# Peptides against a protein of PDB entry 3OGK, part 83

Target 1, 307 residues: chain A of PDB entry 3OGK
Amino acid sequence: ATPDRLSRRFPNLRSLKLKGKPRAAMFNLIPENWGGYVTPWVTEISNNLRQLKSVHFRRMIVSDLDLDRLAKARADDLETLKLDKCSGFTTDGLLSIVTHCRKIKTLLMEESSFSEKDGKWLHELAQHNTSLEVLNFYMTEFAKISPKDLETIARNCRSLVSVKVGDFEILELVGFFKAAANLEEFCGGSLNEDIGMPEKYMNLVFPRKLCRLGLSYMGPNEMPILFPFAAQIRKLDLLYALLETEDHCTLIQKCPNLEVLETRNVIGDRGLEVLAQYCKQLKRLRIERGADEQGMEDEEGLVSQRG

## One batch from the design tools (peptide; made by RFdiffusion4, then SolubleMPNN)

Design b1_p16_2_s1 (from b1_p16_2, 11 letters changed)
Fold by OpenDDE base, seed 5:
Structure b1_p16_2_s1 (fold): chain B 307 residues (1-307), chain A 16 residues (1-16)
Amino acid sequence: as target 1 above (307 residues)
Amino acid sequence: RESILEIEERRRKALA
């Protein structure tokens, strides 16, 4: 499909989703005229798609100039921007988006690769946005953004229901969790085990409506922080948890209302049996083969054809 | 980004 054909056929388009080539191809010399660049689409959006409120780019090359053009063209009419596994931009591009699109409801950069210049984009978002419902920069590497800005967003955006972040120390998000009264979903953060302070996370207070959760690097020592609200958990992302088979069994048994589970082969056949026994509401199960499992000698941590 | 493997190794060493 070409941008010009799209606008001619659908001049009143409100939502656009574009998919580029697999990420492996993005590291190769991609010709400038490749459909993986958003530039021609952004040009078409700016000129001819004046009702567009939702844009989703998946595995595409996005420049700061593209983001700036999109931001200025759509301004407060842009409700959703998803840069899903994209590359080629910097935080300057993100700054342009949040500066001009002050009523954005969904902002996603999940698994995108970018150059981080500063944390101004998140600060600007915190200072001017009150509409945000979904913020997702899961599996990204931001080192210059402030947890305080995330707290400000939570305070100002009363409709904020889903937040996914990178490797923030979870204790730096205490203020955020207190402010995010309507938050239903949280993924990311970083749980760092401290042998000298095993209880350092036990006083962590989660939002009362939290039911979709994925804490990165959560081990068996941190897992008990979920127990007070485990019965209300509907979705668990354990892909980046540090749980063994027995830990999975323990947690699953406490989550009778679990609808979605994402985990690794470490759950094992035993974990799947426990899941079947206790989680009668399960709708989706995703099991990934962990690269780290090659070193685990324990036969119990493998999902067999029998499980 | 520190890999899960690296984190697990650090944890094992610290417990060790």
Scores: peptide ipSAE 0.022, ipTM 0.657, DockQ to the pose 0.089
Fold by OpenDDE base, seed 3:
Structure b1_p16_2_s1 (fold): chain B 307 residues (1-307), chain A 16 residues (1-16)
Amino acid sequence: as target 1 above (307 residues)
Amino acid sequence: RESILEIEERRRKALA
């Protein structure tokens, strides 16, 4: 479809999702520039799609100028922006979005590649937004943003239900978790082992409604922090957890209400058997290959045709 | 674009 055909046919379009590069691009089979630029679509949005409130760009090239144009064109009418696995922008583009779209409810840049200039975008969001429901910069690397701004967002955005972050030390998010009273989903962070303080995470207080969770680098020593509320967990993202097959079995047995599991093939056939036994409400299972599995030739860490 | 393996490797390196 072309932008012009879309606007002519659907002038009252409220939601747009564009997909650029196919999954095959992950294997370097497709040039990076083939995925398509959002520029012609942003132009069309600005001129002709005046009721558009939700935009999802997946695997596209997005410039700061594109973001600035989109921000100014939609302003407070923009409720959702998802930059899903996009590239080509900097944090200046994000700053423009949050500056002009003060009523944005969903902001996602999961797995996007960008240049980080500063942390102003998150600060601006913290200072002016009260509408945010979903914030997701999972699988990104921000070094210049402040966990204090995240806490401020949690305090000011009463409808905040889902937050996915990069590699913040979990202990720096204590204030955030206390403020985020309605949070249902959290992914990311960083759990760091400390031999001198093995219990450093045991006193973490999670939001009471938390039921979708993915803690990065969670090992078997940290896993017990989930046990008090494991029965209320509906979704687990274990893709970046440091759990072995046995650890998976232990955790799964404690999550009888699990509906969605995302993990690596380290779960093994045994883990899948345990999953089938204890998680009768399971709706979706995703198993990916992990980088660490090249070294674990133990048969237990492999998913066979039986699994 | 990065494969899942490349993403995991990058994350591990960032925290090492």
Scores: peptide ipSAE 0.020, ipTM 0.619, DockQ to the pose 0.109
Fold by OpenDDE base, seed 1:
Structure b1_p16_2_s1 (fold): chain B 307 residues (1-307), chain A 16 residues (1-16)
Amino acid sequence: as target 1 above (307 residues)
Amino acid sequence: RESILEIEERRRKALA
């Protein structure tokens, strides 16, 4: 479809999802002929799609100018912006979005590649937004944003239910977790094993309603922090956990209400057997192939046709 | 233990 055809057919469109063409490599190699620029769509949105409240760009090239135009055109009417696996923008573009779209409920930049200039966008969001429900910059590389701003967002946004972040040290998020009373989903962070402090994370208090979880770098030593509420876990993202087959078995046995599991091949046939035995409510299983296959051809860390 | 960077790299390749 072309932008002009879309607006003519659906002038009252409220939600738009655009998907760029699949890339051969999700690296910064955007071929010049990719044709995945959002610019013509943003122009059309600005001119003709005046009821649009939700925008989802997937695998597209998005410039700061595009974001600025979108932000100004939709302002407080924009409730959802998802920059899913996008590239071409900087944090200046994000700043424009949060500055002009003060009623935004969902802001996603998951797996997007961008140039980070500063952390002002998150600060601005923290200072002015009270509507946020979903914040997702999972699998991104923000180094200049403040955990304190995330805490402020949690305090001010009573409807905040899902937050996915990059590599924040989990201990820096203690204030955030305390403030995020209604949080149901958390992914990301960084659990850093400290041989000198094996109980470093044991005093971590999670939001009471937390039921969808994916802690990055979680190893077997940190895994016990989940045990007090494992029975309420509905979704686990273990793609970036540092768990072996036996660790998976241990955790799965404690999660009888698990509905969604995302993990690596390290779960093995044994882990899948345990999953089938203990997780009767499982609805979705994603197993990603890992380097585990290269090193453990003869070990339990492989999913065969039995699983 | 596989590093998260390696896992992320595989994910990027798989999503391509």
Scores: peptide ipSAE 0.021, ipTM 0.627, DockQ to the pose 0.338; fails the geometry check
Fold by OpenDDE base, seed 4:
Structure b1_p16_2_s1 (fold): chain B 307 residues (1-307), chain A 16 residues (1-16)
Amino acid sequence: as target 1 above (307 residues)
Amino acid sequence: RESILEIEERRRKALA
């Protein structure tokens, strides 16, 4: 479909999701007129889709100019922007979005590739937004943003329910967790094992409503921080956890209300057996192949056809 | 143990 055909057919469109080609194709010489660029769509949105509240770009090329145009065109009417596995923009584009779209409720950049100039976009969001419900820059490489701005967002956005971040040290997010009273979902962060301080994370206080969780680098030493609320956990993302098969078994046994599990093959057939035994409410299971499987001689770390 | 960085790199390679 072309942008012009869409607007003519659906002038009152409220939600738009566009999918580009697989990300691998984005590194090749892509013609400017390729459907992977959002530019023609942003032009159409700006001119003809005046009721559009939600925009989702997946695997598309997005420039700062595109974001600026979108931001100015939709302003406070834009409630959702998802840059899902997109590329081509910088943090200047993000700054434009948060500057002009002060009522944005969902902002996602998960797995997007961008040039990071500064952390101003998150600061601006923290200073002016009170509507945010979902913030997701999971699996991104932001190095210039401040955890203090994240805390400010949590304090100001009372409806904030889901936050997924990159590699923030979890201890730097203590203030954020305290402020995020309604937070139900958290993914990301960084748990850094300290041999000299094994109890480094044991005093972490999570939001009371937290039930969807994925802590990056969580090993068996950090896993006990979940035990006080493990029965409350409905979704676990263990894709980036450093848990072995036995650790999976230990954690799963403590999560009888688990509905969604995402993990690697390291769970093994044993972990799947334990999952079946203890997690009777399980609705979705995702198992990804890990690179660690190639080196583990131990048969226990492989999901066989029996599992 | 595979580090998260290795996992992320692998994911980037798989997407590439």
Scores: peptide ipSAE 0.019, ipTM 0.613, DockQ to the pose 0.335; fails the geometry check

Design b1_p16_2_s2 (from b1_p16_2, 10 letters changed)
Fold by OpenDDE base, seed 4:
Structure b1_p16_2_s2 (fold): chain B 307 residues (1-307), chain A 16 residues (1-16)
Amino acid sequence: as target 1 above (307 residues)
Amino acid sequence: RPSILEIEEERRKALA
């Protein structure tokens, strides 16, 4: 469908989701006029979709100019922006969004590729937003943003319930976790094993309502930090955990209320058996092939057709 | 029985 056709058919549209081509096709085979650019859609939103509150771009090319136009057109009426696996923008575009859309509730950039100029966008968000409920830049590479700004966001946004971040050292997020009293979901961070300090993370205090969790690089030594609240965990993202089959079994056994599990083939048939035995409320299971697991001949670490 | 929604080849960041 063309933008013009959409606006004519649905002038009062409140939510728009656009899907572009797969990322692999975006870098090598972008015809100049392929439907992967958001520009025509942003123009249409600005001119004709004046009730639009939610925008979701998936695998689209998004420029800073597109973001600036969108931000100015929707301003405080924009409640949700999801740049899902998008590319083509810089942090200047993000700055424009958070500057003009001060009542945004959901901001997502998960798996997006961008040029990072500075951390001003997160700082601006921290200084002026009190409405944020969901912040997600999971699987992104921000090096210039401050954990302190994330803490400020948590302090100021009382409705903040879900935060997914990149590779922040988890200890730098202690202040954030203390401030985020209503946080239910956290993904990302970085757990860095220190052989000389095995208890490095044992005193980490999580928000009391935390029930959806995915800690990056969590190994068996760090896994026990979850045990005090494992019974309340409903969703686990173990895609970036450094857990072997037996570690999976140990953790799963501690999570009887688990509803969603995302993990890699390393869980194996044994892990799936344990999952079936202990997690009777499980609703969704996602298993991905780990690139590192393709070379491991260990038959026990593979999910077979039997599992 | 758990619903297997997605079995995907790894498209995500390779674990180093």
Scores: peptide ipSAE 0.017, ipTM 0.537, DockQ to the pose 0.057
Fold by OpenDDE base, seed 3:
Structure b1_p16_2_s2 (fold): chain B 307 residues (1-307), chain A 16 residues (1-16)
Amino acid sequence: as target 1 above (307 residues)
Amino acid sequence: RPSILEIEEERRKALA
């Protein structure tokens, strides 16, 4: 479909999702310059799609100029922006979005590749936004953003329910968790094992409503921090956890209300059996091959076709 | 199908 045809057919469009490169393109090391540019669509949005509140770009090339144009065109009418696995922009583009779209509720840049110039975009968001419900920069690399700004966002955005972040040290997010009273979902962070402090994370206090969780680099030593509220967990993202098959079994047994599980092949047939036994409310299961599993030829870490 | 981790590693290797 062309942008022009879309606007003519649906002049009152409120939500737009565009997909660029197919999943198969991720395998072919396709040059970054090969793909769908959002520019023609942003032009069409600016001119003809005046009721558009939600924009989702998936695997597209997005420039700072595109983001700036979109931000100015939609301003406070833009409620949702998802840059899903996009590339071509910098944090200046993000700054433009949060500066002009002060009532944005959902901001996602999960798995996007960008140039980080500074942390101003998150600071600006913290200073002016009170509407944010979903913030997601999962699987991104930010080095210049401040966990204090994240805490400020949590304090000011009472409807904040889902936050997914990159590699923040979890202990730096203590203030954030305390402020995020209505948070239901958290993914990301970084758990770093300290041999000298085995109880380093045992005093972490999570938001009371937290029920969807994915802590990066969570190992068996850190896993017990979930046990006090494991019964309320409905979704687990274990893709980046450092759990073996037995650890999966241990955790799953403590999550009887689990509805969604995302994990690696390390769960094995045994883990799937435990899952079937203890998680009767399971609705979705995602199992991916782990890169590290090439070395464990042992039968226990493979999901067979029987599972 | 390669895992998300494998894809990310391949991307990192391609960008390096």
Scores: peptide ipSAE 0.010, ipTM 0.447, DockQ to the pose 0.140
Fold by OpenDDE base, seed 1:
Formats: sequence, structure tokens, C-alpha cells
Structure b1_p16_2_s2 (fold): chain B 307 residues (1-307), chain A 16 residues (1-16)
Amino acid sequence: as target 1 above (307 residues)
Amino acid sequence: RPSILEIEEERRKALA
């Protein structure tokens, strides 16, 4: 596929998804010497795809200049930008996007690799956007953004339904959760075990509509915070939870309406049996191999052909 | 005419 061919064939294209073909690699990273650059596509978008409102780049190289050009070309017509497992940009590029695309509804940088200059992009988004529905920087390493800006976004964007973040301490997001009245999905954060204060998270108030959830580093001590609303949970992301097989069994049996489960091999055959028994509405199951699981001698912590 | 299109690009040698 070529940009010029695309614009000639579909000049009124509204949604574009470009995938850079992944190479066989252990972690599916974009090597320095291989990639798909978005530059020619951004040029084509700017010149010839004037109705484009949704852009999804997956596993591509995206520069700040590319983002700046895209932002200026589409401005408030851009409703969706997904930088999915992309690389090559900095937070300056993100700043350009949120500055010029003030009506953006979906902004995703999930699993993207970038250079973080500052937290201005999130601040700008908080100050000027009221349209945001989906914000996703899951599995990223932002260290300079403020949870207060996230709270502001929640307050101002009444249609905000899905937020996935990096390693924010969950207690720093209390204000966000209180403001995000319509939030249905939350992933990320950081739960930090405190031996001296085992109940530090028990008073967390989650949005009433929350039904898709993935709390990073959630262990068995923190897991009970979900029990009051476990029956309304429809999707669980346990990929980054610190749950053992028995913990999985405990949680799963409390989620009878579970439709989607993403977890690690630690669920084991036992966990899968429990899942089959209690989760009759399950539609999708994803099991990944955890790095820590290769060393576990517990046979129940592995999924076999039985499971 | 389709309003949504997904295109797969092959990885290429990085141009310096």
C-alpha cells in the first residue's frame, strides 16, 4: 500500500489504520534499523485526506514533526489518534496534538516508546478539552505528568468512559475517580503493598459504572477492594496483577458476569476450571506467559492441555 | 466508498 494510491482511491477516507509489520522478536519491539515511518502518510493526509478524523498508527515510527503536521492539518476535525506501540516522538509531539486538536475524543499512546520532556501535554489537554472519551497511555512511562490534570480531565470531559494509565499511585487518583462519574473502564495505576498499613486501599471509591478493570500490581491483599462490585465486572486485565492461582480462583468466582479475561499462565488449569464453572458469559480469554512463571514449580500455576 | 481502511505496511530498512 502507498499513500498516494490510498488518497486517489479513497479521497473521502475518514478512518485510517496503518500497521507496521512486526518482526519476530521476543518483545516485539521496533528495532532501530527497521520500521515503518508515518511521514509519507502524514504528508498525504495533510494534502489529500481532508475528511480523515481517525488515525491509528500501530508499530510505526512517528516523529514530533509528523505529529505537528498531522495536528495542524486536521485540527479540531481529528477525533481519534492512536499511537499504538509507536516510537520516535517526544512529549512535544503530544503537546502539538492536544494544542491543535481540541476536540479529540480518543487519545492513545499504549505501549509506545517516547522521550518525555515534561507533562505539559496532559496539562494542555486538561485545560482545553471537554470532548475526551478515551484516554490511554497504558504501559507507558510518564513520570512528569500530574494526577491533578487527570482529575481536571475527568471533571471537564463528561463523556470520559475509558482511562488507562501508567504507574500512578492509586491513592493519587482518588480525586480522579471521584470526578470521573461516567467512567466504565480503568487500567493501570500502581498498587503498592504496605506491611505497616495493609488497609491503605480499602477506602478507595471507584466510579459507580466501573466494569472493565485492570489494576497493576494488585496482590491478594489489595484484591478485596474489588469484591463490593465484582458482580458488575465484565472485563478483567490481570496481566500485571500479582495474583497466584488461588487468588485467581477467589476473584473469578466473584465475577459471574465476566466477559473478557486477560491474564497470565499462573491462572493454571484450576483457574480455568473455576472460570468455566462461574463465568458463563465469558467471550474472550487471553493467556500470556509470564517471565516469572517459568521458574515456578507449582504445577497448578501452568496451563496445560487439560485446561 | 469505505470510510474505514486498515493498511498493513511491511517493515523496511530505516533510512538515515
Scores: peptide ipSAE 0.020, ipTM 0.494, DockQ to the pose 0.027
Fold by OpenDDE base, seed 5:
Structure b1_p16_2_s2 (fold): chain B 307 residues (1-307), chain A 16 residues (1-16)
Amino acid sequence: as target 1 above (307 residues)
Amino acid sequence: RPSILEIEEERRKALA
């Protein structure tokens, strides 16, 4: 479809989702005049889609200029922006979005690649937004943003229910978790093992309503921090956990209300058996091949035809 | 049995 055809058919369009090239294609291999660039769509949005409040770009090339144009064109009417596995922009583009779209409810940059210039975009969001419900920069690399700004967002955005972040040290997010009283979902962070302090994370206090969780680099030593509220867990993302098959079995047994599990082949047939036995409300199971499974000689850590 | 089963390949984040 072309942008002009879309606006003609749906002049009152409120939500737009565009999908670019499949994952197998590198963004730099996309021709400049191909639909993989959002530029022609942003132009159309600015000119003809004046009721658009939700934009989702998936696997597309997005420039700072595109984001600036979109931000200024939609301003406070923009409620949702998802840059899902996108590339081509910098944090200046994000700054423009949060500066001009002060009533944004959903901001997603999951798995996007970008050039990080500074942390101003998150600071600006913290200073002016009170509407945010979903913030997601999961599987991104931000080094210049402040956990304090995330805490401020949690304090000011009382409807904040889902936050996914990159590799923040979890202990730096203590203030955030305390402020995020209505948070139901959290993914990301970084659990860093300290041999000298095995109980480093045992005093973490999570939001009381937390039921969807994925802690990066969680090992068997950190796993017990979930046990006090394991019965209320509905979704687990274990893709980046450092759990072996038996660790999976231990955790799964404590999550009888689990509805969604995302994990790696390391769960094995044994883990799947335990899952079937204890998680009767399971609706979705996602299994990925992990790099750690490539070297496994033992069948216990692999999902076979039995699973 | 889960209603949806998804099998995908490696994500961007490398596992140690």
Scores: peptide ipSAE 0.030, ipTM 0.618, DockQ to the pose 0.055

Design b1_p16_2_s3 (from b1_p16_2, 10 letters changed)
Fold by OpenDDE base, seed 4:
Structure b1_p16_2_s3 (fold): chain B 307 residues (1-307), chain A 16 residues (1-16)
Amino acid sequence: as target 1 above (307 residues)
Amino acid sequence: RKSRLEILEEIRKRLA
């Protein structure tokens, strides 16, 4: 497909999703004219797709100039931008997006690779956006952004329902969780073991509507923080949790309304038995092979959604 | 004890 062909066929297009090559292919030199670059698409969006409000780039090359052009072209009409496993941009590009698209509702850069210059983009978003519903920079490496800006976003964006972040210390997000009254989904953060203060997270208060959760580095000592609301959990992302088989069993049996589980092979046969026994609402199960689980069965399982 | 594959198959059947 070509951009010009798309605009001619669908001049009133509101949503666009483009997929590039797998990430592994991006390690090699890619010609400028390759379909993996968003540039020609951004040009077409700017000129001929003037009703476009949702853009999803997956595994594509995105430059700061591309983001700047997109931002200025769509401005407050842009509601959704997903940079899904993309690369080639810096935080300057993100700054342009949030500066010009002040009514953006969904901003995603999950698993994207970028050069981080500063944390201004998140600060700008915090200062000017009140429309945000979904913020997702899960599995990214932002080191210069402030958890206080995230808190400000939560305070100002009352429709904020899903937030996925990188390695913020969870205790730095206390203010965020307090402010995010309507938050339903949270993934990421960083739970850090402290032998001298094993109960450091026990007083953590989560948003009351939280039902989709994935806390990074959550171990058995931290897991009990979920127990007060485990019955309302619908989705668990345990891919980056530090739970063993028995820990999985303990948590799963406390989540009778679990619909989606993503975990590693460490769940084992025992965990699957417990899952089958206690989670009758299960719709999707994703089991990935972990690097630390080479001694386990070499099986990756995907259970399709309920038909 | 059922194998992991057997358990997954049972879950799939339930979800079908």
Scores: peptide ipSAE 0.026, ipTM 0.693, DockQ to the pose 0.029; fails the geometry check
Fold by OpenDDE base, seed 5:
Structure b1_p16_2_s3 (fold): chain B 307 residues (1-307), chain A 16 residues (1-16)
Amino acid sequence: as target 1 above (307 residues)
Amino acid sequence: RKSRLEILEEIRKRLA
């Protein structure tokens, strides 16, 4: 498909999703004429797709100029922007988006690669947006953004229901969690073990409606922070947790309403048995072979082909 | 950017 053909066929298009490179390809290996650049699409959006409110780019190359053009073209009509595993832009591009699209509801940059110049984009978002429902920069590295801006967003955006972040220290997000009264989903952060302070995170207060969760680097010492509300957990992302088979069993037993589980092979056949026994509402199960299992000779941590 | 692979590597390092 070409941009011009799309515009001719669907001039009143409201939502657009584009997929770029295959999984095995690196961005720098994509030829200029491969179609992995969003530029021609953004041009077409700006000129001919005047009703477009939702844009999803997956595995595409996006420049700051592309983002700036898109932002100015759609302005407050843009409700959703997903830069899913994209590359080529900087935080200046993000700044343009949040500056011009002040009524954006969904902003996603999950697993995107970008150059971080400053934290102004998040600050601008905090200062002007009251519409945000979903914010997702999961599996990204922002070193220059402020947790205070995230707190401000939570305070001002009453419909904020899902937030996924990079490697923020969880304790820096205390104010955010207190402000995010309607938050249902949280992923990311960073739990940092302190041997000298095992109760470091035990007083952490989560939003009352939280039911979809994925805390990065959560180990068995931190896991108990979930126990007070484990019964209300519906989705659990353990892909980046530091839980062994026994830890999985412990946690799963406390989550009888679990509907979605994402974890690594470390869950083992034993963990799967426990899952089947206690989680009768399970709808989706994703098990990945993790890099952490390389060289590990723990037989208990293996899922057999029998399962 | 912290890719899934990078995160997994961090996990591996922590478990080593």
Scores: peptide ipSAE 0.024, ipTM 0.585, DockQ to the pose 0.162
Fold by OpenDDE base, seed 3:
Structure b1_p16_2_s3 (fold): chain B 307 residues (1-307), chain A 16 residues (1-16)
Amino acid sequence: as target 1 above (307 residues)
Amino acid sequence: RKSRLEILEEIRKRLA
């Protein structure tokens, strides 16, 4: 399909999703000249797709110029932008988006590769947006953004229901969690072990409606922070948790309403058995291969065809 | 033995 053919056939298109080629190797090892540029599509959006409010680019090359053009073309009509595993842009492009699209509801940059110049984009979003429902820069490495801006977003965007972030220290997000009264989903953050203060996370207060969760670096020492609301958890992302087989069993037993589980093969057949026993509402199960086998003492983390 | 951070980094690389 070509952009021009699409616009001719569907001039009133409201949602567009484009997928680039699957990555054959690690994303950082692939040159950015492999194709999959969004430029021709952005041009078509600007000229002919005047009702488009949702854009999803997956595994495509996106430049700051592309983002700027898109932002100016759609302005407050743009409600959703997903840069899913994209590359080629900087935070200047993000700044353009949030500056011009002040009614944006969903902003996603999950697993995208970009050059970080500053944290202005998040600050601008915090200062002017009240519409945001979903913010997702999961599995990214922003170092120049402020958790205070995230807190401001939570206070100002009362419909904010899903937030996925990079490696913010969880304790820096206390204010965010307090402000995000309607938050249902949170992923990311960073739980850092402190030998001198093992209970440092025990007093964290999570949003009352939180039911979809994935805390990065969560180990067995931190896992108990979930126990008070484990019964209301519907989705767990344990891909980046540091839980062994036994830890999985412990947590799963406390989540009888679990519907979606994403984890690594460390769950093992044992964990799968526990899952089957205690999680009768399970709808989706994703098991990924991990590189933790060599680092874990618990060698039960093997998923067989039996499970 | 690998640290928790090292393990997570390897996981992320493999799943990217």
Scores: peptide ipSAE 0.026, ipTM 0.555, DockQ to the pose 0.224
Fold by OpenDDE base, seed 1:
Structure b1_p16_2_s3 (fold): chain B 307 residues (1-307), chain A 16 residues (1-16)
Amino acid sequence: as target 1 above (307 residues)
Amino acid sequence: RKSRLEILEEIRKRLA
């Protein structure tokens, strides 16, 4: 389809999802011959799609100018923006979005690559937004944003239910977790081992409704922090956890209501057997081959046909 | 056999 054909066919379009061609590797620029630029689509949105409230770009090239035009064109009517595995923009573009789209409910930049200029975009979001339900910059690199702004967002956005972040030290998010009373999903952060203080995370207090979780770099020493509410966990993202096969078995046995599991091959046949035995509500299972699978101590860290 | 730190670095590279 072409942008102009889209608007002629569906002038009252509310939601648009555009997918660029698959990339050989994540974060690679899309060759020009693939037509992965959002510019012509943003132009069409601005001119002819006056009822559009949800935009999802997947594997597209997005410039700051594109974001600025989109932001100004849709303003408070824009409820959802997903920059899914996109590239080509900076945090200036994000700033424009949050400045002009004050009623945005979903903002996603998951796995996008960008140039980080500053943390102003998150600060602006914190200062003015009360509508946010989903904030997702999972698997991104933000070094200049403030955990305090995230806390402010949690305090001001009563409907905030899902937050996925990059490499925030989890202890810096204590205030955020306290404020995010209705949070159901959290992914990301950073759990860092401290040999001098192995129990430094044991006093973490998670939101009471938390049931979808993926703590990055969680190892077996940190895993027990989940045990008090493991029975209410419905989704686990263990792709970036530091758990071996036995650790998987331990955790899975404590999550009888698990519906979605994402993990690496390290779960092994044994882990899959335990999963089948204890998690009768399981609906989706993703097993990714990880670089660590060959380096784990547990020799069972391999999924075969038995699993 | 990889240390936790080595595994962490590999995962971080995937995350980045």
Scores: peptide ipSAE 0.023, ipTM 0.559, DockQ to the pose 0.131

